# Designs tried in a protein design run: peptides against a protein of PDB entry 4LZF. Part 69

Target 1, 155 residues: chain A of PDB entry 4LZF
Amino acid sequence: GGRLVVFPNGTRKELSADGQTVKVMFFNGDVKHTMPDQRVIYYYAEAQTTHITYPDGMEVLQFPNNQTEKHFPDGRKEITFPDQTVKTLHPDGREESVLTDGTIIQLNPDGSKVIQFNTGQREIHTADFKRREYPDGTVKTVYSDGRQETQYPTG

## One batch from the design tools (peptide; made by RFdiffusion4, then SolubleMPNN)

Design b2_p12_7_s1 (from b2_p12_7 with R6P A8E A11P)
Fold by OpenDDE base, seed 5:
Structure b2_p12_7_s1 (fold): chain B 155 residues (1-155), chain A 12 residues (1-12)
Amino acid sequence: as target 1 above (155 residues)
Amino acid sequence: PALPAPPEEPPL
């Protein structure tokens, strides 16, 4: 049978009969589950936040506002916002946001920004220019000096 | 926000 241990401080520890599942109910209301797959599920009662740690080093945070953060072993982070926007932070400093409308926003380590609109238009922002690429092959560039250039598709 | 430190895990 399972085992329940009650500590003098009010913490309770439940052990499964096989010893593969451990549930700790802390005196502060926090709960820690160690699962057979070695996943650790920690619930912070005050913060109402769930923290899942995997044996490979993956971590998942679930916040009470429905934000979810995934911390990958390679250092990548994926944030799902309450609005269902997904932001990926790469170890190289690149950031990518995927909006619910299918727009993709990329921030590059060099400080450049690329927006892929759901319309098929693409906008590139650098220190030197903003460039809009249109599905028809037209490219409009506005340089930092105020110069504008339009490149028309070869008809 | 930094999560609070978990309480010390009780002995087995």
Scores: peptide ipSAE 0.073, ipTM 0.778, DockQ to the pose 0.887
Fold by OpenDDE base, seed 4:
Structure b2_p12_7_s1 (fold): chain B 155 residues (1-155), chain A 12 residues (1-12)
Amino acid sequence: as target 1 above (155 residues)
Amino acid sequence: PALPAPPEEPPL
């Protein structure tokens, strides 16, 4: 059978019969689960936040506002916002946001921004211009000097 | 947000 240890401070420790699952219920309401797969699930009672650590170094944070953060071993972070927007932060400084409508917003380390609209249109923002690419192959560029250029598809 | 430090885990 499993074991239950109750400490004088009110902390409780439950061990499974196989010893592969450990549940610690701390006196402050925090809960720590060590699972057979070696993941550790920590629940912070005051913050109502769940922190999962994996043996590969992956971490998952679940916040009470339904935000979820994944911290990958490579230093990448993936944030799922309450609105279900998914933002990926790359170690190189690139950021990518995928909106629920399928729009992708990329922030590049050079400060450029690329928006891939769900309509198939793409918008590129640089220090020098804003460019709109249309599915038909038309490209409209507005330069920082106010010049505008339209490139038509070669039919 | 920064998570609080967990309390000390009791011995087995």
Scores: peptide ipSAE 0.072, ipTM 0.778, DockQ to the pose 0.915
Fold by OpenDDE base, seed 3:
Structure b2_p12_7_s1 (fold): chain B 155 residues (1-155), chain A 12 residues (1-12)
Amino acid sequence: as target 1 above (155 residues)
Amino acid sequence: PALPAPPEEPPL
């Protein structure tokens, strides 16, 4: 059968009958679960934070403000904010944010920024210009020297 | 049985 061990410091350790599930309830209120699937679940009682580690190197953080972070084995991070914005941090330094309205904001390693609006408009920011592309094919460019250019769909 | 290790601190 299962086994419960109570330590003099107040920490408790519960073992399943097969020994594959281990629950440690620390004296400070923290809890560690080791599961048969080799995931480890830490609950930090003071921070009210859950930290899950997987055998493939995946990590999941769940914060009390409803923020969730996923740390992938490839070095990618995915943050779901309380407002449900999803931000992806890529190993190459690229960042992508998907807003709840469908707007996508991309920060590129070269320092350029691209905003894809839910309206189909696109804005591109570089060191040399800011450019707005419209669904009708109109393109407006403001160059770093202050020059402005409008390109119409007919040329 | 050996005492379990102390709890880790949460990530910052």
Scores: peptide ipSAE 0.060, ipTM 0.780, DockQ to the pose 0.105
Fold by OpenDDE base, seed 2:
Structure b2_p12_7_s1 (fold): chain B 155 residues (1-155), chain A 12 residues (1-12)
Amino acid sequence: as target 1 above (155 residues)
Amino acid sequence: PALPAPPEEPPL
């Protein structure tokens, strides 16, 4: 059978019969689970936040506002916001946001921005220009000097 | 938000 230890401070520790699962119920209401797969699940009672750590260095945070964060061992971070926007922060400094409508917004380390609209239009922002690409192959560019160029699709 | 530190885990 499992073991239950009750400490003088009110903390409780449950050990499974196989010893592979440990549950600590802290006196403050926090809960720690150590699982057979070596993941550790922390529940912070006051913050109502769950923090899962994996042996490979993966971390998952679940916040009470329905935000979820995944911290990958490669340094990538994925944030699912309450509005269900998913933002990925890459180790190279690139950021990508996928909106619920399918729009993708990329922020590049060089400061450029790319928006891929759900309509198939693409907008590129650089220091030198703003460019709109249309599904028909039309490209409109507004340069920082005020020059405008339209490239029409070659039929 | 910053997560609090969990309480010290008592020995088994």
Scores: peptide ipSAE 0.075, ipTM 0.779, DockQ to the pose 0.883

Design b2_p12_7_s2 (from b2_p12_7, 5 letters changed)
Fold by OpenDDE base, seed 2:
Structure b2_p12_7_s2 (fold): chain B 155 residues (1-155), chain A 12 residues (1-12)
Amino acid sequence: as target 1 above (155 residues)
Amino acid sequence: MELPAPPEEPPL
């Protein structure tokens, strides 16, 4: 059978019969599970937040507002917002947001921005221009100097 | 969001 240890401060520690699972129920209501796969699941009672750490360095945070954050070992972060928008922060400084409507917004380290609309239109923002690409192959460019160019598809 | 520090885990 498992072992239960009750400490004077009210903390309880449960060990599985195989010793591979440890559950600590802290006096403050926090709960820590150490699993056979070496993942650690920590629940912060006051914050109502779950923090999972994996042996590979992956971390998962689950917040009471339904936000979830994944911290990858490579330094990438993935945030799922309560509205189900998913934002990825890349180690190179690139940010990508996928909206629930399928729109993708990319922020590049050079300051450029790319929006892929769910309509198939694409908008590119650079220091030099804003460009709209249409599904028909039409491209409209507004340059920083005020010039405008429309490129029509070769029909 | 900064998480609070967990309580000290008691020894086995």
Scores: peptide ipSAE 0.068, ipTM 0.776, DockQ to the pose 0.956
Fold by OpenDDE base, seed 1:
Structure b2_p12_7_s2 (fold): chain B 155 residues (1-155), chain A 12 residues (1-12)
Amino acid sequence: as target 1 above (155 residues)
Amino acid sequence: MELPAPPEEPPL
């Protein structure tokens, strides 16, 4: 059978009969589950937050406001915001946000920014210019010196 | 968001 240990401080520890599952119910209301697959599920009672750790180093945070954070072993971080925007932080410093309307916003380590609109338009921001690319092949560039250039599609 | 430190686990 399973085993229950009750500590003087009110913490309780439940062990499965096979010893593969451990549940700790802390005196503060926190709960820790160690699973047979070696994942650890921790619930923070005050913060109402779930933290899952995997043996490969993956971590998942689930917040009460419906925000979810995934921390990958390679250093990548993926945040799903309450509005369902997904932001990926890459180890190289690149950031990518995917909006619910399909707009993609990329921030590059060189400081450039690329916005791919759901309309098929693309906007590129660099230190030297802002460029708008249109689906018809028209390209408009506004340079940092105030110069403007329009490139028309080759028919 | 910063999570609070969990309580120390009791010994096995």
Scores: peptide ipSAE 0.070, ipTM 0.778, DockQ to the pose 0.925
Fold by OpenDDE base, seed 4:
Structure b2_p12_7_s2 (fold): chain B 155 residues (1-155), chain A 12 residues (1-12)
Amino acid sequence: as target 1 above (155 residues)
Amino acid sequence: MELPAPPEEPPL
């Protein structure tokens, strides 16, 4: 059988019969599960947040608003927002957002932005210009000085 | 979002 330890402060520790699962129920309502696969599941009662840590350094956060965050061992973070937008933060400072309509927004460390629209259009933002690329090969550029350029596809 | 620290786990 399992073992239950009750501490004077009200914290409870449940040990499985095989010793592979440990459940700590803290006096504040927080819960910690240590699983056979060595993942640790924290539940923060006040925040209603679940935090899973894996032996490889992976972390998963589940918030009460249905936001999920994955923290990868390489330093990458993946945030799934309540609206199901997925934002990836890369260790190099690059950020990528995938919208539910398939639009991809990339923010680069240099401050440039690239939007890949679901229509096949692409928009590039730099300090010097905004550029729209169309599927037909047309490219429209608006420069920071107000100059505009249109490049037509070479037929 | 910053998570609170869990309470101190008592010894076995």
Scores: peptide ipSAE 0.069, ipTM 0.777, DockQ to the pose 0.880
Fold by OpenDDE base, seed 5:
Structure b2_p12_7_s2 (fold): chain B 155 residues (1-155), chain A 12 residues (1-12)
Amino acid sequence: as target 1 above (155 residues)
Amino acid sequence: MELPAPPEEPPL
């Protein structure tokens, strides 16, 4: 049989018969589960937040607003927003957001930005220019000095 | 978002 330990402060600890599962119900309403796979599931009662830690160093946060954050062992972070936009933060400082319409927004460590529209248009932002690339091969560039250039597809 | 510190886990 399992074991239940009740502490004087009201915290309760339940151990499975095999010892592979431990459930701690803290006096504040928080809950900690240690699972047979060695993942640890924290529930923060006040914050209504679930925090899962994995043996490989992965972490998953689930917030009451339906935002989910994944922290990968390689240092990458993936945020799924309530609107289902997914933002990836890479260890090199690159950020990528994938919108529900298929638009991809990339922020590069050098401060440049690339937007890949679902229409097949691409917009590139640098310190020196903003450039729009069209599916037909037309490229429009607006330079930081206000100069504009249009490059037409070579027919 | 910073999570609150969990309570101290009681001994086994």
Scores: peptide ipSAE 0.069, ipTM 0.778, DockQ to the pose 0.844

Design b2_p12_7_s3 (from b2_p12_7, 4 letters changed)
Fold by OpenDDE base, seed 3:
Structure b2_p12_7_s3 (fold): chain B 155 residues (1-155), chain A 12 residues (1-12)
Amino acid sequence: as target 1 above (155 residues)
Amino acid sequence: MELPAPPEEPAL
């Protein structure tokens, strides 16, 4: 059978019969689960936040506003916002956001920005220009000096 | 977000 230990401070510790699962219910309302697969699930009662740590160094944060953050062992972070937008932060400083409509927004370490629209259009922002690429092969460039160029597809 | 430190886990 399992064991229940009740401490004088009100903390409770539950051990499974196999000893593979440990549940600590702290006096402050926090809960820690140690699982057979060595995951640790910690619930912060005041913050209403769940923190999961994995043996490989993966971490998952679940916030009460439905935001989820994944911290990968390689230093990459993936944030799922309440609106279901997914933002990836890469170790090289590149950021990618995938919107629910399929639009992809890339921010590069050099300060350039690329938007891949769900329509197949692409927009490139640099210090020197903004460029719009169309699915038909038309390319429109607006330079920082106010010049505009349109390249038409070769028929 | 900074998470609070867990309470000390009592020894069995």
Scores: peptide ipSAE 0.080, ipTM 0.785, DockQ to the pose 0.868
Fold by OpenDDE base, seed 2:
Structure b2_p12_7_s3 (fold): chain B 155 residues (1-155), chain A 12 residues (1-12)
Amino acid sequence: as target 1 above (155 residues)
Amino acid sequence: MELPAPPEEPAL
């Protein structure tokens, strides 16, 4: 059978009969579950936040505002905001946001920005220019020196 | 968001 230990401070520890699951109910209301897969689920009662740690080093944070953060072993972070925007922070410093409308915003380590609009238009921002690419193949460029160029589709 | 430190887990 399982085992329940009640500590003098009010913390309780439950062991499964197989010893593979451990549940700690802390005196402050926090709860820690150690699972057979070695995943640890920690619930912070005051913060109402769940923190899951995996043996591979992955971490998942679930906040009471419905924000979720995933920390991958490769150093990538994925944040799902309450508005359901998903932001990925890459180890190389690239940031990518996927909006609920399908718009993708990429921030590159070189300071350039790329927006993929849900309309199929693309906008590229660099130090030297802003460029808009249209689905028809038209490309409009505004250079930092004030020059403007329009390239028309061939055909 | 910074998470609070968990309480010390008692030894069994």
Scores: peptide ipSAE 0.079, ipTM 0.785, DockQ to the pose 0.967
Fold by OpenDDE base, seed 1:
Formats: sequence, structure tokens, C-alpha cells
Structure b2_p12_7_s3 (fold): chain B 155 residues (1-155), chain A 12 residues (1-12)
Amino acid sequence: as target 1 above (155 residues)
Amino acid sequence: MELPAPPEEPAL
């Protein structure tokens, strides 16, 4: 049979009959579940936040505003915002945001920025220029010195 | 967001 332990502080610990599942109900309303697969599901009652830890080092945070954060063992983080924008932070310092309209925004470690618009236009920002690439092959560059260049498609 | 520290789990 399962076992229930009630501590003097009001914390309760439930063990399954096989000992593979442990549920701790803390006196503050927090709940910790240890599962047979060694994942730990922690619920913070005050913050209304769920924190899942996996044995491989993956972590998942679920916030009451519908934001979700995944922390991967390789150091990558994936944030799903309430608006369903997904932002990935890479260990190399690269950041990628995918907007709900299909726009992709990349921030590179060198400080450059690339925007892939849902229209097929692409914008590249560097220290030296801002460049707009159009689906027809036209490329417009505005350099930091104020010079402008337009390259027309070879047609 | 910073999460609060969980209460100490009492020893069994």
C-alpha cells in the first residue's frame, strides 16, 4: 500500500506503493511530484508557476500568463511568449524570434540583425549598412556614411 | 521571472 507522512509543520508526503512516485504537499501550498521517469514537477502556489526538471538537465517553466520557457541541457533557451512569439537564445549568443505572422528576427553575436519578413523581403543590419532585399532580386543598401546603393535584378 | 525558493523538504 501507499504511505502518507504528515509532518508537524503541515507538509504532507505521499509515497506510491511501488515507491516510484512521491508527492510532497508543502505547508505553503507548493506541490512537488517525483515521477518514475525521474522528472520532478514542482508547482509554486503563490507564483502559480509549474517547474519541470528532467534527469537530462532539461527544465520547463510554465507561467500563469501562458508564457513557457524551456531550458535545454546544451544551454539553449526557448521562450514562448503569451502572444505565441517564440524566442530562441543559443549558447553562442545568437537570438532568433519567430513572430506569429511568420516574420523571423535573428540577432547575431557580432551585433548584426537579420529580419526575414513574411512578404519574402529580407533586411540585414550591420555596423556598416542596412540592406533590404526584395523578392524580385532588387537590393537596396544604405551605408552608415549616408551613401545609398540600389542593385537591380539581372533580368 | 525569479521563482521563490521552495520550502525545505523535511527528512523522512
Scores: peptide ipSAE 0.081, ipTM 0.784, DockQ to the pose 0.906
Fold by OpenDDE base, seed 5:
Structure b2_p12_7_s3 (fold): chain B 155 residues (1-155), chain A 12 residues (1-12)
Amino acid sequence: as target 1 above (155 residues)
Amino acid sequence: MELPAPPEEPAL
């Protein structure tokens, strides 16, 4: 049979009969489950937050506002916001946000920003200019000096 | 978001 150990501080530890599952119920209301697959599920009672750690080094955070954060072993982070926007932070410093309307926002390590609109328009932001590319091949550039340029598609 | 430190797990 399983074992229940009750500690003097009120913490309880439940061991499965096979020893493959361990449940710790801390005196503060926190709960730690160690699973047969060696994942650890920790619930923070005060924060109402679930933290899952995997043997490969992946971590998953689930917040009470329905935000989810995934920390990948490669150093990538993926944040799913309550509105279902997904933000990916790459180890190279690149950030990508995918909005629910299909708009993609990329922040590059060089400080440039690219917005791919769901309309097929693209906007590029650099230190020197903002550029809007249209599906018809028109390109509008606004330079940091206030100069504006329009490039028309060569039909 | 910084998570609170978990309580120390008692040794069995």
Scores: peptide ipSAE 0.082, ipTM 0.785, DockQ to the pose 0.916

Design b2_p12_7_s4 (from b2_p12_7, 6 letters changed)
Fold by OpenDDE base, seed 1:
Structure b2_p12_7_s4 (fold): chain B 155 residues (1-155), chain A 12 residues (1-12)
Amino acid sequence: as target 1 above (155 residues)
Amino acid sequence: MELPPPPEEPPL
């Protein structure tokens, strides 16, 4: 059978009969589950937050506002916001946000920004220019000096 | 968001 240990401070520890599952119910209301697959599920009672750690170093945070954060072993982070926007932070400093309408916003380490609109238009922002690419092949560029250029599709 | 440290886990 399983084993229950009750500590003087009110913390309880439950061991499965096979010893592969451990549940700690802390005196503050926090709960820690160690699973047979070696993942650890920690619930913070005051913050109402779940923190899952995996043996490969992956971590998942689930907040009461429906935000979810995944921390990958390579240093990448993926944040799902309450509005269902997904933001990926890459170890190289690149950030990518995918909006619910399919728009993709990329922030590059060099400070450039690329927006891929759901309409098929793309906008590129650099220190030197803003460029809009249209589905028909038209490209409009506004340079930082105020010069404007339009490239028309060949056809 | 910063989470508080968990309580000390009791010994086995």
Scores: peptide ipSAE 0.070, ipTM 0.779, DockQ to the pose 0.924
Fold by OpenDDE base, seed 2:
Structure b2_p12_7_s4 (fold): chain B 155 residues (1-155), chain A 12 residues (1-12)
Amino acid sequence: as target 1 above (155 residues)
Amino acid sequence: MELPPPPEEPPL
């Protein structure tokens, strides 16, 4: 059978019969589960936050406001906000946000910005211009010097 | 959000 140890400080430690699962219920209300797959699930009682660590270095944070953060071993972070927007932070400094309406916003390390609208329009922001691409193939560019150019689709 | 350190894990 399993083993339950109750410590004088009120912490409780439960071991499964096979020893592969360990549950620690700390005196402060925190709970730590060590699972057979070596993932560790820690619940912070005061913060009402769950922190899962995986043996490959993956981490998952679940906050009481329904925000979830995934920290990948490669340094990428994925944040799911309470509004269900998903923001990905790449190790190269690129940031991508996927809005609930399907709009994708990309911030590039060079400072450029790309917005893929759910309408099929695309907007590109660079140091030199702002460009809008339309589904019909029309492209409008406003350059930093104030000049404007419209390129019409062929056909 | 910075989480506080967990309490010391008791021995087996």
Scores: peptide ipSAE 0.069, ipTM 0.779, DockQ to the pose 0.919
Fold by OpenDDE base, seed 4:
Structure b2_p12_7_s4 (fold): chain B 155 residues (1-155), chain A 12 residues (1-12)
Amino acid sequence: as target 1 above (155 residues)
Amino acid sequence: MELPPPPEEPPL
């Protein structure tokens, strides 16, 4: 059978019969689960936050506000906000946000920004211009000097 | 967000 150890400080340790699952209930209310798949699930009672560590080095943080953060072994981070927006931070400094409406916002390391609207429009922001690309092939550019250009699709 | 260190895990 399983084993329960109760320590003088109030910490409890539960071991499964097979020894593959360990649950530690700390005196402060924190809980640590070591699972058969070698993931470690730690619950911080005060912060009401769950931290999962996977054997491959992936980490998942679950916050009480329903925000979730995934930390990938490659250094990529994925944040799911309470509103279900998903933001990916890439190791190269690129950031991508996927909004619930399907809009994708990309921040590039060079400071440029690309927005893929759910309408199929695309907007590119650079130091020199803002450009809007329309599904019909029309492209409107507003340059930093105030000049505007419209390129029409070749019919 | 930085989380506090967990308490020391009791021995087996």
Scores: peptide ipSAE 0.070, ipTM 0.779, DockQ to the pose 0.892
Fold by OpenDDE base, seed 5:
Structure b2_p12_7_s4 (fold): chain B 155 residues (1-155), chain A 12 residues (1-12)
Amino acid sequence: as target 1 above (155 residues)
Amino acid sequence: MELPPPPEEPPL
């Protein structure tokens, strides 16, 4: 059978009969589950937050506002916001946000920004210019000095 | 968001 250990501080530890599952109910209301697959599920009672750690180094955070964060072993982070926007933080410093309308926003390590609109238009932001690319091949550039250039598609 | 450190797990 399983085993229950009750500690003087009020912490309780439940062991499964096979010893593969451990549940610790801390005196503060926190709960820690160690699963047979070696994942650890920790619930922070005050923060109402769940933190899952995997043996491969993957981590998942679930916040009470429905935000979820995934921390991958390669250093990548993926944040799902309450509005279902997904932001990926890459180890190289690149950030990508995918909006629910299909817009993709990329922030590059050099500080440049690329927006791929759901309309098929693309906007590139650099230190020197903002450029809008249209599906018809038209390109409009506004330079930081105020100069504007329009490039028309070659017919 | 930074989470508070969990309480120390008692030994088995």
Scores: peptide ipSAE 0.071, ipTM 0.778, DockQ to the pose 0.906

Design b2_p12_8_s1 (from b2_p12_8, 4 letters changed)
Fold by OpenDDE base, seed 2:
Structure b2_p12_8_s1 (fold): chain B 155 residues (1-155), chain A 12 residues (1-12)
Amino acid sequence: as target 1 above (155 residues)
Amino acid sequence: APDLPAPPEEPE
């Protein structure tokens, strides 16, 4: 059978019969589960936050505001915001946000920004210009010098 | 993300 140990400070430790699962209920209300797969699930009672650590170094944070963060072993982070926007931070410094409407916003390490609108329009921001690409093939560019160019689709 | 407190030490 399983074992329950009750410590003088009020912490409790439950061991499964197979010894593969350990549950620690801390005196402060925190709970730690060590699972057979070596995943550790920690619940912070005061913060109402769940922190899951995996043996490969992956981490998952679940916050009471419904934000979730995934920290990948490669250094990538994925944040799901309460509004369900998903932001990915890449190790190279690229950031990508996917909005609930399907709009994708990319921030590049060079400082450029690309917006892929759900309408199929694309907007590119660089130090030198702002460019709008339309689904029909029209491209409008506004350069930093104030010059404007429109390229019409060859149809 | 909020800073999370350190877990209590597990008693032996």
Scores: peptide ipSAE 0.070, ipTM 0.775, DockQ to the pose 0.775
Fold by OpenDDE base, seed 5:
Structure b2_p12_8_s1 (fold): chain B 155 residues (1-155), chain A 12 residues (1-12)
Amino acid sequence: as target 1 above (155 residues)
Amino acid sequence: APDLPAPPEEPE
Protein backbone atom coordinates (compact mmCIF):
# COMPACT_ATOMS: atom_id res chain seq x y z
CA GLY B 1 0.00 0.00 0.00
CA GLY B 2 0.88 3.66 -0.21
CA ARG B 3 2.29 5.58 2.73
CA LEU B 4 1.12 8.82 4.30
CA VAL B 5 3.58 10.71 6.44
CA VAL B 6 2.31 13.65 8.47
CA PHE B 7 5.00 15.98 9.70
CA PRO B 8 4.80 18.10 12.87
CA ASN B 9 4.52 21.31 10.80
CA GLY B 10 1.36 20.00 9.08
CA THR B 11 3.06 19.01 5.82
CA ARG B 12 1.83 15.70 4.46
CA LYS B 13 3.69 13.34 2.15
CA GLU B 14 1.86 10.66 0.22
CA LEU B 15 3.92 7.93 -1.44
CA SER B 16 2.45 5.49 -3.91
CA ALA B 17 2.86 1.78 -3.26
CA ASP B 18 5.51 1.59 -6.01
CA GLY B 19 7.22 4.77 -4.74
CA GLN B 20 7.04 6.33 -8.24
CA THR B 21 4.47 8.98 -7.32
CA VAL B 22 5.05 11.36 -4.46
CA LYS B 23 2.58 14.01 -3.37
CA VAL B 24 3.64 16.61 -0.86
CA MET B 25 0.93 18.81 0.59
CA PHE B 26 2.71 21.65 2.32
CA PHE B 27 1.36 23.40 5.39
CA ASN B 28 0.90 26.60 3.32
CA GLY B 29 -1.44 24.83 0.87
CA ASP B 30 1.19 24.29 -1.83
CA VAL B 31 1.20 20.90 -3.51
CA LYS B 32 4.12 19.11 -5.13
CA HIS B 33 3.59 16.04 -7.28
CA THR B 34 6.55 14.01 -8.47
CA MET B 35 5.32 11.77 -11.28
CA PRO B 36 6.67 8.44 -12.59
CA ASP B 37 8.01 10.28 -15.67
CA GLN B 38 10.07 12.45 -13.27
CA ARG B 39 8.11 15.61 -14.04
CA VAL B 40 7.40 17.72 -11.00
CA ILE B 41 4.08 19.53 -10.76
CA TYR B 42 4.16 22.28 -8.19
CA TYR B 43 1.04 24.23 -7.27
CA TYR B 44 1.49 27.55 -5.51
CA ALA B 45 -1.67 27.97 -3.46
CA GLU B 46 -1.39 31.70 -2.78
CA ALA B 47 -0.49 32.55 -6.39
CA GLN B 48 -2.85 29.87 -7.77
CA THR B 49 -0.04 29.05 -10.21
CA THR B 50 1.07 25.66 -11.49
CA HIS B 51 4.74 25.11 -12.28
CA ILE B 52 5.70 21.94 -14.14
CA THR B 53 9.35 20.99 -14.46
CA TYR B 54 10.45 18.24 -16.81
CA PRO B 55 13.62 16.12 -16.56
CA ASP B 56 14.87 17.57 -19.89
CA GLY B 57 14.82 21.06 -18.36
CA MET B 58 11.51 22.20 -19.88
CA GLU B 59 9.31 24.25 -17.60
CA VAL B 60 5.63 25.15 -17.91
CA LEU B 61 3.95 27.89 -15.91
CA GLN B 62 0.17 28.13 -15.76
CA PHE B 63 -1.18 31.32 -14.24
CA PRO B 64 -4.68 31.93 -12.81
CA ASN B 65 -5.40 34.47 -15.59
CA ASN B 66 -5.10 31.63 -18.15
CA GLN B 67 -1.62 32.71 -19.29
CA THR B 68 0.77 29.83 -20.00
CA GLU B 69 4.54 30.12 -20.29
CA LYS B 70 6.79 27.39 -21.68
CA HIS B 71 10.51 27.60 -21.01
CA PHE B 72 12.40 25.32 -23.37
CA PRO B 73 15.82 23.79 -22.60
CA ASP B 74 17.34 25.75 -25.53
CA GLY B 75 16.40 29.03 -23.80
CA ARG B 76 13.34 29.72 -25.96
CA LYS B 77 10.21 30.91 -24.19
CA GLU B 78 6.67 30.63 -25.48
CA ILE B 79 3.95 32.71 -23.85
CA THR B 80 0.29 32.02 -24.57
CA PHE B 81 -1.68 35.03 -23.41
CA PRO B 82 -5.29 34.89 -22.16
CA ASP B 83 -6.42 36.23 -25.57
CA GLN B 84 -4.60 33.25 -27.20
CA THR B 85 -1.85 35.41 -28.69
CA VAL B 86 1.34 33.35 -28.75
CA LYS B 87 4.64 35.14 -28.18
CA THR B 88 7.92 33.32 -28.76
CA LEU B 89 11.15 34.69 -27.31
CA HIS B 90 14.18 33.21 -29.05
CA PRO B 91 17.66 32.87 -27.47
CA ASP B 92 19.10 35.17 -30.18
CA GLY B 93 16.80 37.98 -28.97
CA ARG B 94 14.23 37.59 -31.75
CA GLU B 95 10.62 37.82 -30.66
CA GLU B 96 7.62 36.60 -32.60
CA SER B 97 3.97 37.21 -31.76
CA VAL B 98 1.21 35.35 -33.54
CA LEU B 99 -2.15 37.04 -33.11
CA THR B 100 -5.48 35.21 -33.25
CA ASP B 101 -6.27 36.87 -36.60
CA GLY B 102 -3.10 35.34 -38.10
CA THR B 103 -1.04 38.54 -37.96
CA ILE B 104 2.61 37.82 -37.20
CA ILE B 105 4.80 40.42 -35.50
CA GLN B 106 8.54 39.83 -35.53
CA LEU B 107 11.02 41.85 -33.49
CA ASN B 108 14.56 41.26 -34.69
CA PRO B 109 17.77 41.57 -32.63
CA ASP B 110 18.86 44.51 -34.83
CA GLY B 111 15.78 46.43 -33.65
CA SER B 112 13.85 45.97 -36.89
CA LYS B 113 10.22 44.96 -36.80
CA VAL B 114 8.25 43.01 -39.38
CA ILE B 115 4.49 42.76 -39.37
CA GLN B 116 2.88 40.19 -41.61
CA PHE B 117 -0.78 41.08 -41.84
CA ASN B 118 -3.46 38.49 -42.46
CA THR B 119 -4.32 40.54 -45.61
CA GLY B 120 -0.97 39.58 -47.15
CA GLN B 121 0.49 43.03 -46.57
CA ARG B 122 3.85 43.25 -44.85
CA GLU B 123 5.25 46.18 -42.93
CA ILE B 124 8.96 46.51 -42.20
CA HIS B 125 10.22 48.94 -39.59
CA THR B 126 13.89 49.87 -39.39
CA ALA B 127 15.82 52.78 -37.93
CA ASP B 128 15.83 54.35 -41.40
CA PHE B 129 12.35 53.63 -42.75
CA LYS B 130 8.92 52.12 -42.52
CA ARG B 131 8.00 50.07 -45.57
CA ARG B 132 4.64 48.65 -46.55
CA GLU B 133 4.56 45.86 -49.08
CA TYR B 134 1.24 45.16 -50.77
CA PRO B 135 0.09 41.89 -52.36
CA ASP B 136 -0.03 43.57 -55.79
CA GLY B 137 3.71 44.31 -55.55
CA THR B 138 3.35 47.98 -54.62
CA VAL B 139 5.88 49.06 -52.03
CA LYS B 140 5.55 52.27 -50.04
CA THR B 141 8.50 53.50 -48.02
CA VAL B 142 8.50 56.34 -45.52
CA TYR B 143 12.04 57.29 -44.60
CA SER B 144 13.10 58.74 -41.25
CA ASP B 145 13.78 62.09 -42.96
CA GLY B 146 10.10 62.25 -44.01
CA ARG B 147 10.73 61.35 -47.66
CA GLN B 148 8.16 59.00 -49.14
CA GLU B 149 8.71 56.64 -52.03
CA THR B 150 6.22 54.45 -53.87
CA GLN B 151 7.46 51.63 -56.03
CA TYR B 152 4.84 50.38 -58.44
CA PRO B 153 4.77 46.80 -59.67
CA THR B 154 6.26 46.40 -63.12
CA GLY B 155 3.37 44.78 -64.90
CA ALA A 1 6.04 36.33 -14.99
CA PRO A 2 5.10 37.18 -11.41
CA ASP A 3 7.60 36.37 -8.71
CA LEU A 4 6.60 33.04 -7.27
CA PRO A 5 7.38 32.25 -3.67
CA ALA A 6 10.06 29.72 -2.96
CA PRO A 7 8.61 26.29 -2.22
CA PRO A 8 8.77 25.29 1.43
CA GLU A 9 11.61 22.97 2.29
CA GLU A 10 10.56 19.37 2.16
CA PRO A 11 11.11 17.66 5.46
CA GLU A 12 13.43 14.68 5.25
Scores: peptide ipSAE 0.070, ipTM 0.775, DockQ to the pose 0.789
Fold by OpenDDE base, seed 1:
Parts: structure tokens; sequence; C-alpha cells
Structure b2_p12_8_s1 (fold): chain B 155 residues (1-155), chain A 12 residues (1-12)
């Protein structure tokens, strides 16, 4: 049978009959579940936040505002914001945001920025220029010196 | 992300 241990401080520990599931109910209202697959589900009562840790080093945070963060073992982070925007932070310093309208915003380690609009237009920002690419093949470049160039599609 | 408090120590 399962076991219930009640500690003097009010913390309770519940063990399954097989011993593979452990539930700790802390005196402060926090709850820790250790699962048979070795994932640990921790609930912070005051913060109303769930923190899941996996044996491979993956972590998942679920916040009361509906934000979710995934921390991957390789150092990548994926943040799902309350508005359902998904932001990925890569170990190399690259950041990518996918908006709900399908717009993709990439921030590169070199400081360049690429925006891929849902319209099929692309905008590239570098230290030297801002470039807009249109679906028809037209490319407009505004250089940092104020020069402007338009390249027309080969029709 | 908000800073989460340290979990209470599990009694032995």
Amino acid sequence: as target 1 above (155 residues)
Amino acid sequence: APDLPAPPEEPE
C-alpha cells in the first residue's frame, strides 16, 4: 500500500505503493511530484507557477499569466507569451519571434534584423542599410549614407 | 521571468 508521512512542520509526503511516485505537499502550499519517468513537477503556491524538470535537463515553466518558458538542455529557450507570440533564444545569441499573424522577426548576433512579413515582404536591417524585398522581386535599399537604390524584377 | 522562491527543504 501507499504511505503517508506527516512531518512536524506540516509537510506531508505521499508515496505510491510501488514507490515510483512521490508527492510532497509542503507546509507553505507548494507541491512537488516526482514521477516514474523521473520528471519533477513543482508547484509554487504563492507564485502560482508550475516548474517541470526533466531528467535530460529540460525545464518547463508555466506562469499564472499564461506565459510558458521551455529551457532546453542545449541552452535554447522558447517563450510562449500570453498573446501566443513564440520567441526562441538560441545559444549563439540569435533570437527569433513568431507572431500570431505569421510574421517572423529574427535578431542575429551581428546585430542585423530580418523581418519576414505575412505578406511575403522581407525587410533586412544591417549597420549599412535597410532593405525591403517585395514578392514581385522588387528590392529597395536605403543605405546609411542616405543613398537609395531600387532593383526592379527581371520581367 | 519572475524570480521564483527557493522551495522549502524536504525534512528527512
Scores: peptide ipSAE 0.070, ipTM 0.775, DockQ to the pose 0.761
Fold by OpenDDE base, seed 3:
Structure b2_p12_8_s1 (fold): chain B 155 residues (1-155), chain A 12 residues (1-12)
Amino acid sequence: as target 1 above (155 residues)
Amino acid sequence: APDLPAPPEEPE
């Protein structure tokens, strides 16, 4: 059978019969599970936060507000917000947000911004202009000097 | 992300 050790400080350690699962229930209410797949699940009782570490170096944080963060071994981070928006932070400094309506917002390291709307419209923001591309091929550009240009599709 | 406390030391 399994083994339960109770320490004088109130911490409890439960060992599975196979020895592959270890559960530590700390005196402060924190809980640590070491699993057969070598993942470690730590629950912070005060913060009500779950931290999962994987043997490949992946980490998952689950917050009480329903936010989830994934930290990948390559340095990429993926944040799922409570509203189910997913934000990816890339190691190169690019950020991408996918909204629940399918809109994609990209922030580039050069400071440019691209919005791909769920309607098929695209908006590009640079230091020099804002450009709106329409599904029909119409392109509207507003330059930083206030000049406006419209390019119509050649039908 | 909130700063999480260090886990307590496991007693021996």
Scores: peptide ipSAE 0.071, ipTM 0.776, DockQ to the pose 0.754

